# Designs tried in a protein design run: peptides against a protein of PDB entry 5H65. Part 90

Target 1, 294 residues: chain A of PDB entry 5H65
Amino acid sequence: QYLERTPLCAILKQKAPQQYRIRAKLRSYKPRRLFQSVKLHCPKCHLLQEVPHEGDLDIIFQDGATKTPDVKLQNTSLYDSKIWTTKNQKGRKVAVHFVKNNGILPLSNECLLLIEGGTLSEICKLSNKFNSVIPVRSGHEDLELLDLSAPFLIQGTIHHYGCKQCSSLRSIQNLNSLVDKTSWIPSSVAEALGIVPLQYVFVMTFTLDDGTGVLEAYLMDSDKFFQIPASEVLMDDDLQKSVDMIMDMFCPPGIKIDAYPWLECFIKSYNVTNGTDNQICYQIFDTTVAEDVI

## One batch from the design tools (peptide; made by RFdiffusion4, then SolubleMPNN)

Design b2_p10_4_s3 (from b2_p10_4, 4 letters changed)
Fold by OpenDDE base, seed 3:
Structure b2_p10_4_s3 (fold): chain B 294 residues (1-294), chain A 10 residues (1-10)
Amino acid sequence: as target 1 above (294 residues)
Amino acid sequence: SLELAELPPL
């Protein structure tokens, strides 16, 4: 988009909604910790959710691990099943179901595992070996997704989550509708299982100052602003360092704002009503900063 | 904990 640069003092006087191109310094930002800025966003209901912590997942999977796999649901046309009995924990049973492609087991790196009764630690071990893992439970007639509070799909270190509000879960046999049972595209898996996938987003508030005025702008972005996927940043130390470096460049600690670099970005204004109070808010859009830093 | 070695080869 092409817009002429507008000073913040002029923007602050205008009614919403409008779009602007600005050049300003990043006086400050919130939250300061990267892990607090990563959220899950539903593209349908627009709900923002926290990314579950390890402790949250431990509880869910530990509860699931108390359930015994149903023998009647093992070894279908869709998957081959193997059962383990743990030596500890009173001999709990764990089932791993290997999804077949046209009745044949695919290569390990292309095989989807359905895990029933696994702990977080066990699931993580399997996801590192097998590219795709779905935590499941025995339903009445079929395997079912374990819980939408946990990932519906784990691919390596990436946890894919679904929206509880917008999803209408279907049983595991609906994976039969997928033509490609090797790539396991998250959106395709979600569609087959009736899941509305959540999107990882960076959520931040920037305080912008161009010397004529100061305004707060909201950032909600998945991968454009930093050119780093929000879905990967929590699991990759190098990506975290990169984001931190970018933020430190624009808002260096211990340095006066006069020495800060200029940030060029697009912002849009919009109206928000809080009871009887009308407020104009601003959101950053269509902006990439990483190219100027690296 | 499950051992990876317990899984069948694919």
Scores: peptide ipSAE 0.021, ipTM 0.685, DockQ to the pose 0.014
Fold by OpenDDE base, seed 1:
Order: sequence, then C-alpha cells, then structure tokens
Structure b2_p10_4_s3 (fold): chain B 294 residues (1-294), chain A 10 residues (1-10)
Amino acid sequence: as target 1 above (294 residues)
Amino acid sequence: SLELAELPPL
C-alpha cells in the first residue's frame, strides 16, 4: 500500500505502533561482519540462534562417531545399509543407509543418505556425491536424527537446521509417510521427522539519518532486502561479495555522509517494555534495496 | 575416511 514519506523528526515524536515510508541515509550498521549478520530464526517460538560453525559441527559429529551402529537397525524396507570400518580409531564403524523409493534404490541424485557414525569430513564427502544426507544415530528401536544442534538435512552446500524448542522428533521410519522419496523437500522431511525448521535470516541494526533526525531500525529478513537468500550467502563467495557491495554502496567507507545515497524503505514502530522502561523501536519491513544490482 | 568407491552403484 502507498504510504506518504515521513521525515524522521516527525516519526521520532509519534507513538507506536505505526508504519512509515522513509527516505534516509545509512549512517552506519551493525554487525559489520556479514557472517555475524546471518542467524537462524524459529518461525514458531521466534528465538534467534547462531549458525553453528564448522568447529561446532566437528565436535557433534566426532561424538556421534564414537557410537557403533546397531546391526538390528540395518537393512529395512526403507533403506539398504553399507558399513565401513575405519583403519584407525580402534576400527570405528560408519553406516550409510540408502533410502529406497518403494523398495527400489533411486539414482544418486535422488537418493537420500542416512549417515551414522560419520565425521564432518566424511559427511561432506558423501554430500558432495549425493545431494541429500541426514546425520542419524541408532535409537532403541529405530534410527533417529543425530542432533538438532547439527543439520537435520544437508543438500549440496545448504545446511538445514531445526528448532530444539519447538521440534518433537520422530524416528526415521516416519519418512515412510512421504509418497515421494526422490525429491526430499526440506519442509517435507522436517514434517515427517517432527522438526520445526529454522529459517536463515539477516539480522542487522541500521542507523538512519535523513538530516532531520537519526533513527535506529532493526532488519530481520531472509531474502527480500538484498534479494539474496540468507540460507545461501555463507556458502557462496559471490553472494557474499554482492552483499558487501550493496552495503558499501549505501554506507561507503572513507567518505562523508553527505555523499551517501538515499535509501528508500518502510519501517514500523513498536513498543518494547523492559521493566518500568518503555521504548519505541523500529523495524525495516517490505523493503528491497538491490533490485537494480541483482 | 570413507572410500566412495566402496558405495554401491546408484
């Protein structure tokens, strides 16, 4: 809908909640490092989480790799199992379970692998060859998702995470509920396994200045603002460069703010209460800045 | 490490 442009000085005097269209310069932004701006957001409980680092995943998978796959859970109607024994680490067992579609193994590009006891390196090797992988462990009666602190699904370079708070995990055999066992849509996998998928989001604070006033506005956006998916940016150097270029365009280093370009955006005000203290905060919404760049 | 060549053909 059309909103008339409102100067920041007028906005700063008004009560919340309200929506505004503004034209302002990006004086500064936080965090400055792109990798710090990408978070995981739960659409249900609205918690924000850090994206796990490689080192975090190494620890999780190393711990998982100390467990021996349960022989009784191998080779079911759902999957065929292959076992490796490592030459080191006292003969560590690794199981790869190839999920079948109606009892038939799909082609490699359509096959889901369940990986049990694999290290991050081993998982990455398999994910490079097979598009879809799920880290799992042996439960009491079935395979289970390894850990929601790690991806529940890896597709290419994309790590799909689930919310620990909102998920009620179900065993791997619940993948049987999927009629199509070839496409492995993340949302469908999540639903089958009782996972509430987390969303990658850019989380930033912008300091906006239109010459009449200065306002801090919060950005939480998955793919609209930059026209770049937050889910892909961490694994793609070109996308990272594009985001950096956009930010440098609006907030160029080494020059005065008078030379900065104008940013057109929508912001909404809202009330935040911290004890007895009431504050009006602002959030950017429904804004795209990179239409001409992407 | 796992040897990919050990995987069944898919």
Scores: peptide ipSAE 0.024, ipTM 0.679, DockQ to the pose 0.013
Fold by OpenDDE base, seed 2:
Structure b2_p10_4_s3 (fold): chain B 294 residues (1-294), chain A 10 residues (1-10)
Amino acid sequence: as target 1 above (294 residues)
Amino acid sequence: SLELAELPPL
């Protein structure tokens, strides 16, 4: 839909909700550090969560690794199991379950591994080799997802997370419902296991100035604004550099705002009520800056 | 640690 360009001074006088097209300079933005701007968002309950740090995952997997795999849950129609005993003082047992497709073990690049009792390091090694990995634990009657505080699926360097609030976890045998047991689409895996997948999003606050007025606009975007997936940026130095370059272009350090480039974007206004206070807030939407920068 | 060489050939 066509929107006429509206000056910020006019927008600031109008009631919400409305949509606007604007042309403004990016005076400043928060947070300044890219890793702080990447969050996990639930599409159902809209909760924003921090992306777990490596240290958090280490703790979760270390705790999981203290549990012994249940022998009765090994080697089912769904998967073949192999057990390792570590040579450390603890003699920790690690189970790797290879998910079969119609009773046949697939090729390594198409095989889903269920890892029981693995450390983060071990899981990462396996994910690099086999691509698709699910951390699991022995439940009462079946294997179960280890912990929603950790990834429910690891594919290469991508960690897929689920919402603790919205998910109703089902046992691993529910993977049988998947017709295709080779591609391991994250959304399909999530659906089978009763997981509401979280979305990686860039979360930032932009201070926009067009010379007529100044407003703050909220950015919550997964892949459109930068044309870079938020899901990949934390694990790719080149993508990080690209985002940094874009932000530096629009908001160059040590340069006066008069020399900043103009940013064209769409913003929507909305009402926020905190007790008796009614505030109008703004959110950036349907905006791609990469086309203007690249 | 887990030795990847011990995995079945896939």
Scores: peptide ipSAE 0.024, ipTM 0.686, DockQ to the pose 0.014; fails the geometry check
Fold by OpenDDE base, seed 4:
Structure b2_p10_4_s3 (fold): chain B 294 residues (1-294), chain A 10 residues (1-10)
Amino acid sequence: as target 1 above (294 residues)
Amino acid sequence: SLELAELPPL
C-alpha cells in the first residue's frame, strides 16, 4: 500500500477513521519490559489476556494432579493409556494417553499425548520428548480438556491457548474427526475440540514525535513488526535480546531525542467512545521495522 | 510403580 507521508500535526486535526503513513521518532514506549508487552488476543471477541505465568500454570496443574484418572476412560479406540503411580507419599496417579493413528501408535515426533494428572514439570518434560501434549482430565463420559486457563496444546516450548469466552469445549473423542492424527496442527486440534485459539501479540503504546506534533499509537502485532513471533519470544532469550535491541535502537536510553532514528510506519485512527467522551486513538498497522543495528 | 521419567520414547 502507498500513502503519502503526513505530518503528525496534520493528523491530529483530522477526524477518524483514516490511515496514514508517518515518519516519527519513538519518544517513549510502554510497557518498558518485554514480558509485559506479550499478550494473548482472541481473534473473535478481541479480548486481550495475560499470558499465564509458570506459577499460574503450576497451580492449575497441581490442582489437576489431585484428581484420579478414571479407569473407565482408559484404552479407547483413539488412544492407549499408560498409568504411572508416583513414588511420593501420596502415590499420585498420572495417566498418559497415546493417541493412535488408525489404531497404530505413531512415532514420538508424530505422537499426541493426553496427560492426566501431570504437574507442569512433568508435562513439560513429556512435551520435550514428544511432539504434542494436551493436558486433560476425566470427564463423566470422556476425557476433557483440563482448563482453558492452561494451554490446550503444548508443542515443544510453544504453549497454545484458547479463548474462554468464545470456546465451546468438546470432549477428546472429537479428535477422531481429524483424518490426520500425526501432524496435530494447532488450528485443527482447536477446531476439533471447539476451541477458539488465542494469538500471541505484542502490545505496546508508542509515543511518536516528528517535531510537528506528538501522538500515542497502539501496537498490537503478532510477528510482523519485529519479524519475531510473539508466540516464541517468551521462550527464547535470543529473541528477547533482539526485541530489546530494536527498542533500544529506536529509543536509546540516556540519549536525547534529537539523535533518535526515524521510524516509518502506518497508523490508523479510530474513534473510541467512553461514556460521553469521544476520543480519537491511533494504531500502528502493516509495519515492519527492519532497521540496521547501528 | 513407575515414574514419568521412565516413560520410553516411541
Scores: peptide ipSAE 0.022, ipTM 0.694, DockQ to the pose 0.013

Design b2_p10_4_s4 (from b2_p10_4, 6 letters changed)
Fold by OpenDDE base, seed 2:
Structure b2_p10_4_s4 (fold): chain B 294 residues (1-294), chain A 10 residues (1-10)
Amino acid sequence: as target 1 above (294 residues)
Amino acid sequence: EYELATDPPL
């Protein structure tokens, strides 16, 4: 869609909703810390959530690790089970269930592990050796997802989360509905288990200045704006550096705004009502950092 | 989709 450039001073006088193309400088942005800008977004209820910290996960998995795996739920048509006993004073039992494809154990790089009673460290170690890991617990009749506060699926360093509000959890045997039990696509796993997957998103506020006016524009984007997945950035130092570099180029620290680059992007205005207060807000949309910047 | 371009390019 073609839009002519509109100066910020003109935009600031117009009613919402409208779409604009602008040319402006990034005076400032918030949050300044990248880890604070990465959130989890539900596509159904639109809640924004913080990405759980390691400490939060430690607590969840520690609690799960206090539970003894139910022997009656081991070795089904869906999975083969192995049990380990730790050498600590309490002798914690850990169950790993290897999901089979048509009754056959797949290769390690294609295998889904269901981990019962594992610590975060143990789960992470296993996720690095196998394709996919689901933290589980023994339910009454079947294995169940451990906790939606923890990842429902771990693939390497990527943690996939589900929405507590929108999910209607189903037991692990529902993975039988998946024809392909080797690729373990997160969306397919989520669907089988009744999970509404959360989306990693960059959430930032840009203060834009074109010399005629100043406005704040909201950015919520998963992988298009930076051409970097929000789902991967927290676990990859190089990706973090790339985002930081981009932001430093747009908004160089220690220099005057007069020396900042001019940026072109799309923004849309929208109305927000909070009680008696009506406000026009702005959001960046359909915008990607150009290759000349990356 | 629109590319966030710099003027001048960085």
Scores: peptide ipSAE 0.037, ipTM 0.503, DockQ to the pose 0.031
Fold by OpenDDE base, seed 3:
Structure b2_p10_4_s4 (fold): chain B 294 residues (1-294), chain A 10 residues (1-10)
Amino acid sequence: as target 1 above (294 residues)
Amino acid sequence: EYELATDPPL
């Protein structure tokens, strides 16, 4: 849709909801730290959550590592199990279950590992070798997902999380419903296990100024705005540098706003009710950073 | 999708 450019002063006087094309300078943005701008979003309940820190994961996996794998749950039709006893930590038991495809062990790069009693470090090492890992625990009758506060699936360096509020967890044997036990598509794994997957999103507030007015516009985007997946950026230094470069270009440090570039984008207005107070908010939409900026 | 462009282009 073609929208004519509207000055911010005119937008600020109009009722919501409406869509606008604007030309403005990025006076400032928040949060300033990239890590703080990456969140987890539930597509069902729309809750925003923080990405767990390494320390949070360490605690979860350390607690899981205190539990002994149940021998009765080893070596099923779905998976072959191997058990290790650590020399340290009072002989901690670690179980790795190799998921089979129709009774056959896949190649290492196609094999899903279920890890019981592993530390974060051990899990990360295994994910780098086997690509797909699920942290699990022994349930009463079956293996179960360890904790939704931790990733339900780790693929390489990508941690896939599920919504605690919206998920109704099912036991690991439900992976049998997957026809393809080689690709391990996160959405398919989530569906099989009753998980509502969370989406990585960039969440930022842009303060936009066109000389006629100033407004704050909200950015919530997974991969379109920066053309960089929010799911990968935290684990890739080059992607982080790219985002930082883009933001530095839009809002150069140590330079006055008069020298900032003019930016063109789409924003939409919407009504927000906070108790008895009604306010109009703005969100950036259908906007991608141009390649000439990179 | 609309491109966030700079004026002048960077």
Scores: peptide ipSAE 0.030, ipTM 0.558, DockQ to the pose 0.031
Fold by OpenDDE base, seed 4:
Structure b2_p10_4_s4 (fold): chain B 294 residues (1-294), chain A 10 residues (1-10)
Amino acid sequence: as target 1 above (294 residues)
Amino acid sequence: EYELATDPPL
């Protein structure tokens, strides 16, 4: 639908909910650091979570590495197991389980590895060589996902996370339900294991100024706004640079706002109730950075 | 889908 441009001063006087097309300058935005703007969002409970840091993952995997793999859970119909003992670190045992497709070991680029007792570094090395990695632990009767605080699936540099609140974890043997044991689609893996996958999102607050008024607009978007997936940006320096360049172009440092570019976008207003206080908030929607800006 | 554009275009 075509929306006419509405000045911010007029918008600020109107009741919510409404949709607007605006032309404004980006006076400022928060957070300033890209890493802080990328979060994990649950599509069911709508909880926003921080993306775990490497240090957080190190702790989780170090804890997992203290537990010895159960020999009884090795070499099932689903997977072939290889175990090695590290020369260092007090002879830590690491188990790698290679998931088979119809009893056949797939090629490395199609293989899912289940890693038991691996460090973050070891897991990352394996994920770079193989298609997919799941950190696991020995359960009572089967392998189980290690921890939802860590990725349930690592594919190359992409970490897939699950919602602790909404997930009801199932054992690894539930991967047998997957017809295709080569592509390892994250959503299919999640479904098989009872995981509600979290979505990477950019979360930012834009302070918009058109000279008639100033308002804050919320941005929550996964891949449309920047035309860059939030799931990939943290692990790709070039993508990070691209986002930084875009933001620097919209809100150039060291110059006056009068020299800032005019931006056109859609915003929607909505009501937020906090006790007796009603506030109108704004969210950017259905907007992508134009190719001429990139 | 609406394209966020600058005026003038950058």
Scores: peptide ipSAE 0.034, ipTM 0.489, DockQ to the pose 0.031
Fold by OpenDDE base, seed 1:
Structure b2_p10_4_s4 (fold): chain B 294 residues (1-294), chain A 10 residues (1-10)
Amino acid sequence: as target 1 above (294 residues)
Amino acid sequence: EYELATDPPL
């Protein structure tokens, strides 16, 4: 849609909701650190969650590793199981279940592993070697997802998370409903297991200044604004550098705002009610950093 | 979708 440029001073006087095209400078932004700007968003309940840190995952998997795999749940029609006993750590048992496609073990690049009792390090090693990994535990009658506080699916360096509030977990045997047991599409896995997948999003607040006024605009975006997937940025140093470079270009450190570049983007206003107080807020939308800037 | 560009270009 075509929108005429509106000065911030005019926008600040108008009622919400409205959409605007603006030309402004990025005076400042928060959070300053990229890792703090990446969140998990539920598309159903709209809760924002922190991406678990390595330390958080270590705790979860360490706890899971204290449980002994149930022998009754090994070697089903769905998967073949192998068990290892560690030399140390009181003889911890680790089970790896190799999911079969129509009773046949697929190639490693198509294979889904179910890991029971593995540490984060062990899981990461396996995820680097095999296509897909699901951390699991022994349930009463079937394997179950270990914990929604940990990834429900790991593919390479990508950690897929589910919403604790919206998910109604189903047992691992529900993967039988998948016709294709080679590609392991995250959404399909999530559906089979009753998981509402969380979305990685960049969450930032931009302070915009066009010389007529100043406003704060909220950014919540998965992959359009930076043309970088939020799902990949935390695990890729080059992508992190790219985002940092973009932000440094728009808001260069150590120079006056007069020398900052002018930015054009879309913002929308919306009303937020907190008790008796009504506030107008702004959000960036339908805006992408130009390729020539990247 | 609108492409965010710098003015003037860097």
Scores: peptide ipSAE 0.024, ipTM 0.499, DockQ to the pose 0.030

Design b2_p10_5_s1 (from b2_p10_5, 3 letters changed)
Fold by OpenDDE base, seed 5:
Structure b2_p10_5_s1 (fold): chain B 294 residues (1-294), chain A 10 residues (1-10)
Amino acid sequence: as target 1 above (294 residues)
Amino acid sequence: SVKLPPIPLL
C-alpha cells in the first residue's frame, strides 16, 4: 500500500495501531556497539535472549565431555561412529558419528557429524572441515541433542539455536525422516528434532527527528534492514565494518544533526500496557538501507 | 520495502 509521508508531530498525536511512512534524521541509536544489538528471537513465544558467549559454550561442552559415550548407540543404520581417547590425564572419550545418506557416507562438504564429548575447540575444528555438526549426548535408547543452551547445529561459523520453552525434543533417529541427508537445512533439522529455531535479529532503538517532533522507534530485523544477516555478522569482520559504516553514515559522530542525512522509513505504532499506563510505541518495518549506501 | 536512501536534502 502506498503511504503518504506523515510528519512526526502528527504521528505523536494519533492513536495506535497505525502505519506510517516518515522522513527523519537518526538523532541517536542504542545500543551503540553492534555485538550488543544482536539477539536471538523465538518466532513462537517471542522471547528475546542473548547470543551465548564462547565462555558459556565452553562450560556446556566441558560438562558434556565428562560423560562417556554409550557403546550400544554406536554404528547404527543412520551413522558410522569413530571413537578416540584424548591423551590428557583424564583419558576423555570423544565420539564422532558420521551421518549416512542411504547407507553411504557423503562427501565432507555434505556430511553431518554428531559429536559426543567434544570441547568447543574440537567442535569448531570439525565444523570448519565438515558441512554440519550437531552436539549430542547418549540418551537411554538413542543419541539426543546435548543442550538447547548450545547450538543444535553448527555450519561453518554459523551457530543455530533452539527455543527451550517452545521445543519438544526428539531423539537423533528422527533425522531418518529427512529424505535429503546431504543439504542439512537448519529448519528441516529443527523440525525433525522437535526444535523451534531461534532467529538472529538486530535489536536497536532509533531516536528519529524530522524537525517537527522526536520519537523512538524499535528495530527488530534479521536480514532486511542492513541487507546483512544478523546470523553472520558476529563472525565476519567485513560485515561488522559494513554495519558500523552504515550507522556512522546515518548518525555521524562529532557533527551536528543538521548535517545528518534524511532517512525514509516505515514505522508502525502499537499499544503497550504497563499496569494502568497505556503507552504508544513505534517499530520500524519493511525498511531496507539503500544499495547506494553500501 | 522502502529503501532508506540517505536522501541528502538538497
Scores: peptide ipSAE 0.020, ipTM 0.556, DockQ to the pose 0.032
Fold by OpenDDE base, seed 4:
Structure b2_p10_5_s1 (fold): chain B 294 residues (1-294), chain A 10 residues (1-10)
Amino acid sequence: as target 1 above (294 residues)
Amino acid sequence: SVKLPPIPLL
């Protein structure tokens, strides 16, 4: 639909909900740091949560590493198991379960590893080599996902998280339901394990100014706005630099707003009710940074 | 999708 450009002063007088095309300058944005803008969003309950930091994961995996793998759960029809005993004073046991496809071990790049008792460092090393890792623990009758506070699936540098509120976890043997045990599609893994996958999103507040008015618009976007996946940006320095460059171009530091570029975007208004107070809020939608900007 | 070019101040 073609939307005519509407000045912010006119928008600010209108009732919600409505959609607008605007041309404005980015006076400011929040948060200023990229890592603070990346969140996990549940598509079911709409909860926003922080992406766990390395330190948070280290704690979870360190706790998991205190538990001894159950020998009875090793070497099933689904997976072949190998156990390592660390040579350190703790002598901890690490189990790696190699998931089989129809009884055959896949190639390393197609193989899902289930890791029990591994540290974050060990898990990361294995994920880099095998490209698919699930942190697990020994349950009573089967292997189980370690913790939804940690990734349920690690693929290279991408951590896939599940919603604690919406997920109803199932045991690892439910991976048997997957016809293809080589591609390890995150959504399929999630479905098999009863996980509602979280989505990485950029969450920012833009203060937009067109000279007629000032408006705060919310950005919640996974990959369209920057043409950069929120799921990858935290693990890729070049992607981070790209986002920073884009934001610096839109809102250059140390110069006056008069010199800022004009931005064309879509915004939608919506009502937010906080008790007796009705507020109109705005969200950026269907907007992509132009390639000539990048 | 509307492309956000920084339209230079013409």
Scores: peptide ipSAE 0.020, ipTM 0.555, DockQ to the pose 0.032
Fold by OpenDDE base, seed 1:
Structure b2_p10_5_s1 (fold): chain B 294 residues (1-294), chain A 10 residues (1-10)
Amino acid sequence: as target 1 above (294 residues)
Amino acid sequence: SVKLPPIPLL
């Protein structure tokens, strides 16, 4: 729908909720560091979480690697198992379970690996050879997902996370319900395992100024605003550079705001209640940086 | 979604 441009001074006087088209300059934004702007969002409970750092994952996988794979859970109809013993760490056992499609091992590019007792380094090495990896542990009767604090699925450099609050985990044998055991679609894997997948999102606050007023608008977006997936940006230096270039274009460092470009965007107002205090907040929506800028 | 370029000040 076409919205007329509304000056910020007029918007600031209006009740919420409303939608506006604005033309303003980006005076400033937060957070300033890209890695701090990428979060995990649950589509069900709407919780925002930090993306785990490598150090956090190291701890989780190191703890998992202290457990010995249960021999009783090896070599099922679903997967063929191989066990390695490390030369260090008192002969730690690592199990790799190769998931079969209808009893046949797929090609390496289509094969899902279940990794038990692996370190982050070992998992990453395997994910580079085999496109799909799930970190697992031995449960009582079946393999189980290792921990929702770690990725439930690793595909190349993409880490797929699940919501701890909303997920009701099911055992690995539930992957049998998947008709296609070659593509390993993250949503299908999540569904089979009872996982509510988290979404990568950019979370930023923009301070907008049109010369009539100043307004803070929230950005929560996965892939539309920058035309860059939040799921990929942390693992791709070129995508990071592109986002940084866009932000530097909108809010150039070391120059006065008078020289900043004018930005057009859509914002919506909404009411937030914090105890007895009512506040009107603003969110950017349906706005994309033009392709000639990327 | 609306694709919006930054408009430089002339």
Scores: peptide ipSAE 0.019, ipTM 0.540, DockQ to the pose 0.031
Fold by OpenDDE base, seed 3:
Structure b2_p10_5_s1 (fold): chain B 294 residues (1-294), chain A 10 residues (1-10)
Amino acid sequence: as target 1 above (294 residues)
Amino acid sequence: SVKLPPIPLL
């Protein structure tokens, strides 16, 4: 849509909801640390959650590793099972279930592993060798997803999370409904298991100044604004450096705002009710950092 | 989509 440029002083006087094109400087932004700006968002209930830290995952997987795999659930039509006994840690048992495609074991780069009783370190080692990993536990009648507080699917370094509020978990045998048992598309795996997948999003507050007024605008975006997926940035040092470089270009440290670049973006206004107080808020939308910046 | 060019200071 073509929108004429509106000065911030005019926007600040108008009722919501409206859409605007603006030209402003990024006076400041929050949070300052990239890892604090990456969140998990549910597309159904709109809940924002923190991305679990390594320490949080360690606790979940250590708890899971205290449970012994059920022998009755091993070697089904869906998967072939192998059991390891650790030399350390009082001889805990780890089960790895190799999911078959039409009764045949796929190549390692196309294979889904179900891991029962693995530590975070062991799971990460396996995810680097195999296409996909699901942390599981022995249920009463079937294998089940371990915990929605942990990834439901790990593909290389990418952790896929599900919404606890919106998901209605189904047993592992529901993976039989998948036609493609080689690509293991995260959305298809989620659907089969009754999981509502969470989306990685950048969540930032930009303080914008055009010399006529100052406005705070919210950024919530997965991959369009930076042209960098929020799902990959936490695990890739080069992507982190790219985002940091972009933000340093828009808001150079130690330089006066008079020397900052002018930014053109779209913002939309909306009403927020906090008890008896009505507030107008602003969100950045349909805006992408230019490639010439990278 | 609007591309944010760093517009040099006018």
Scores: peptide ipSAE 0.019, ipTM 0.548, DockQ to the pose 0.032

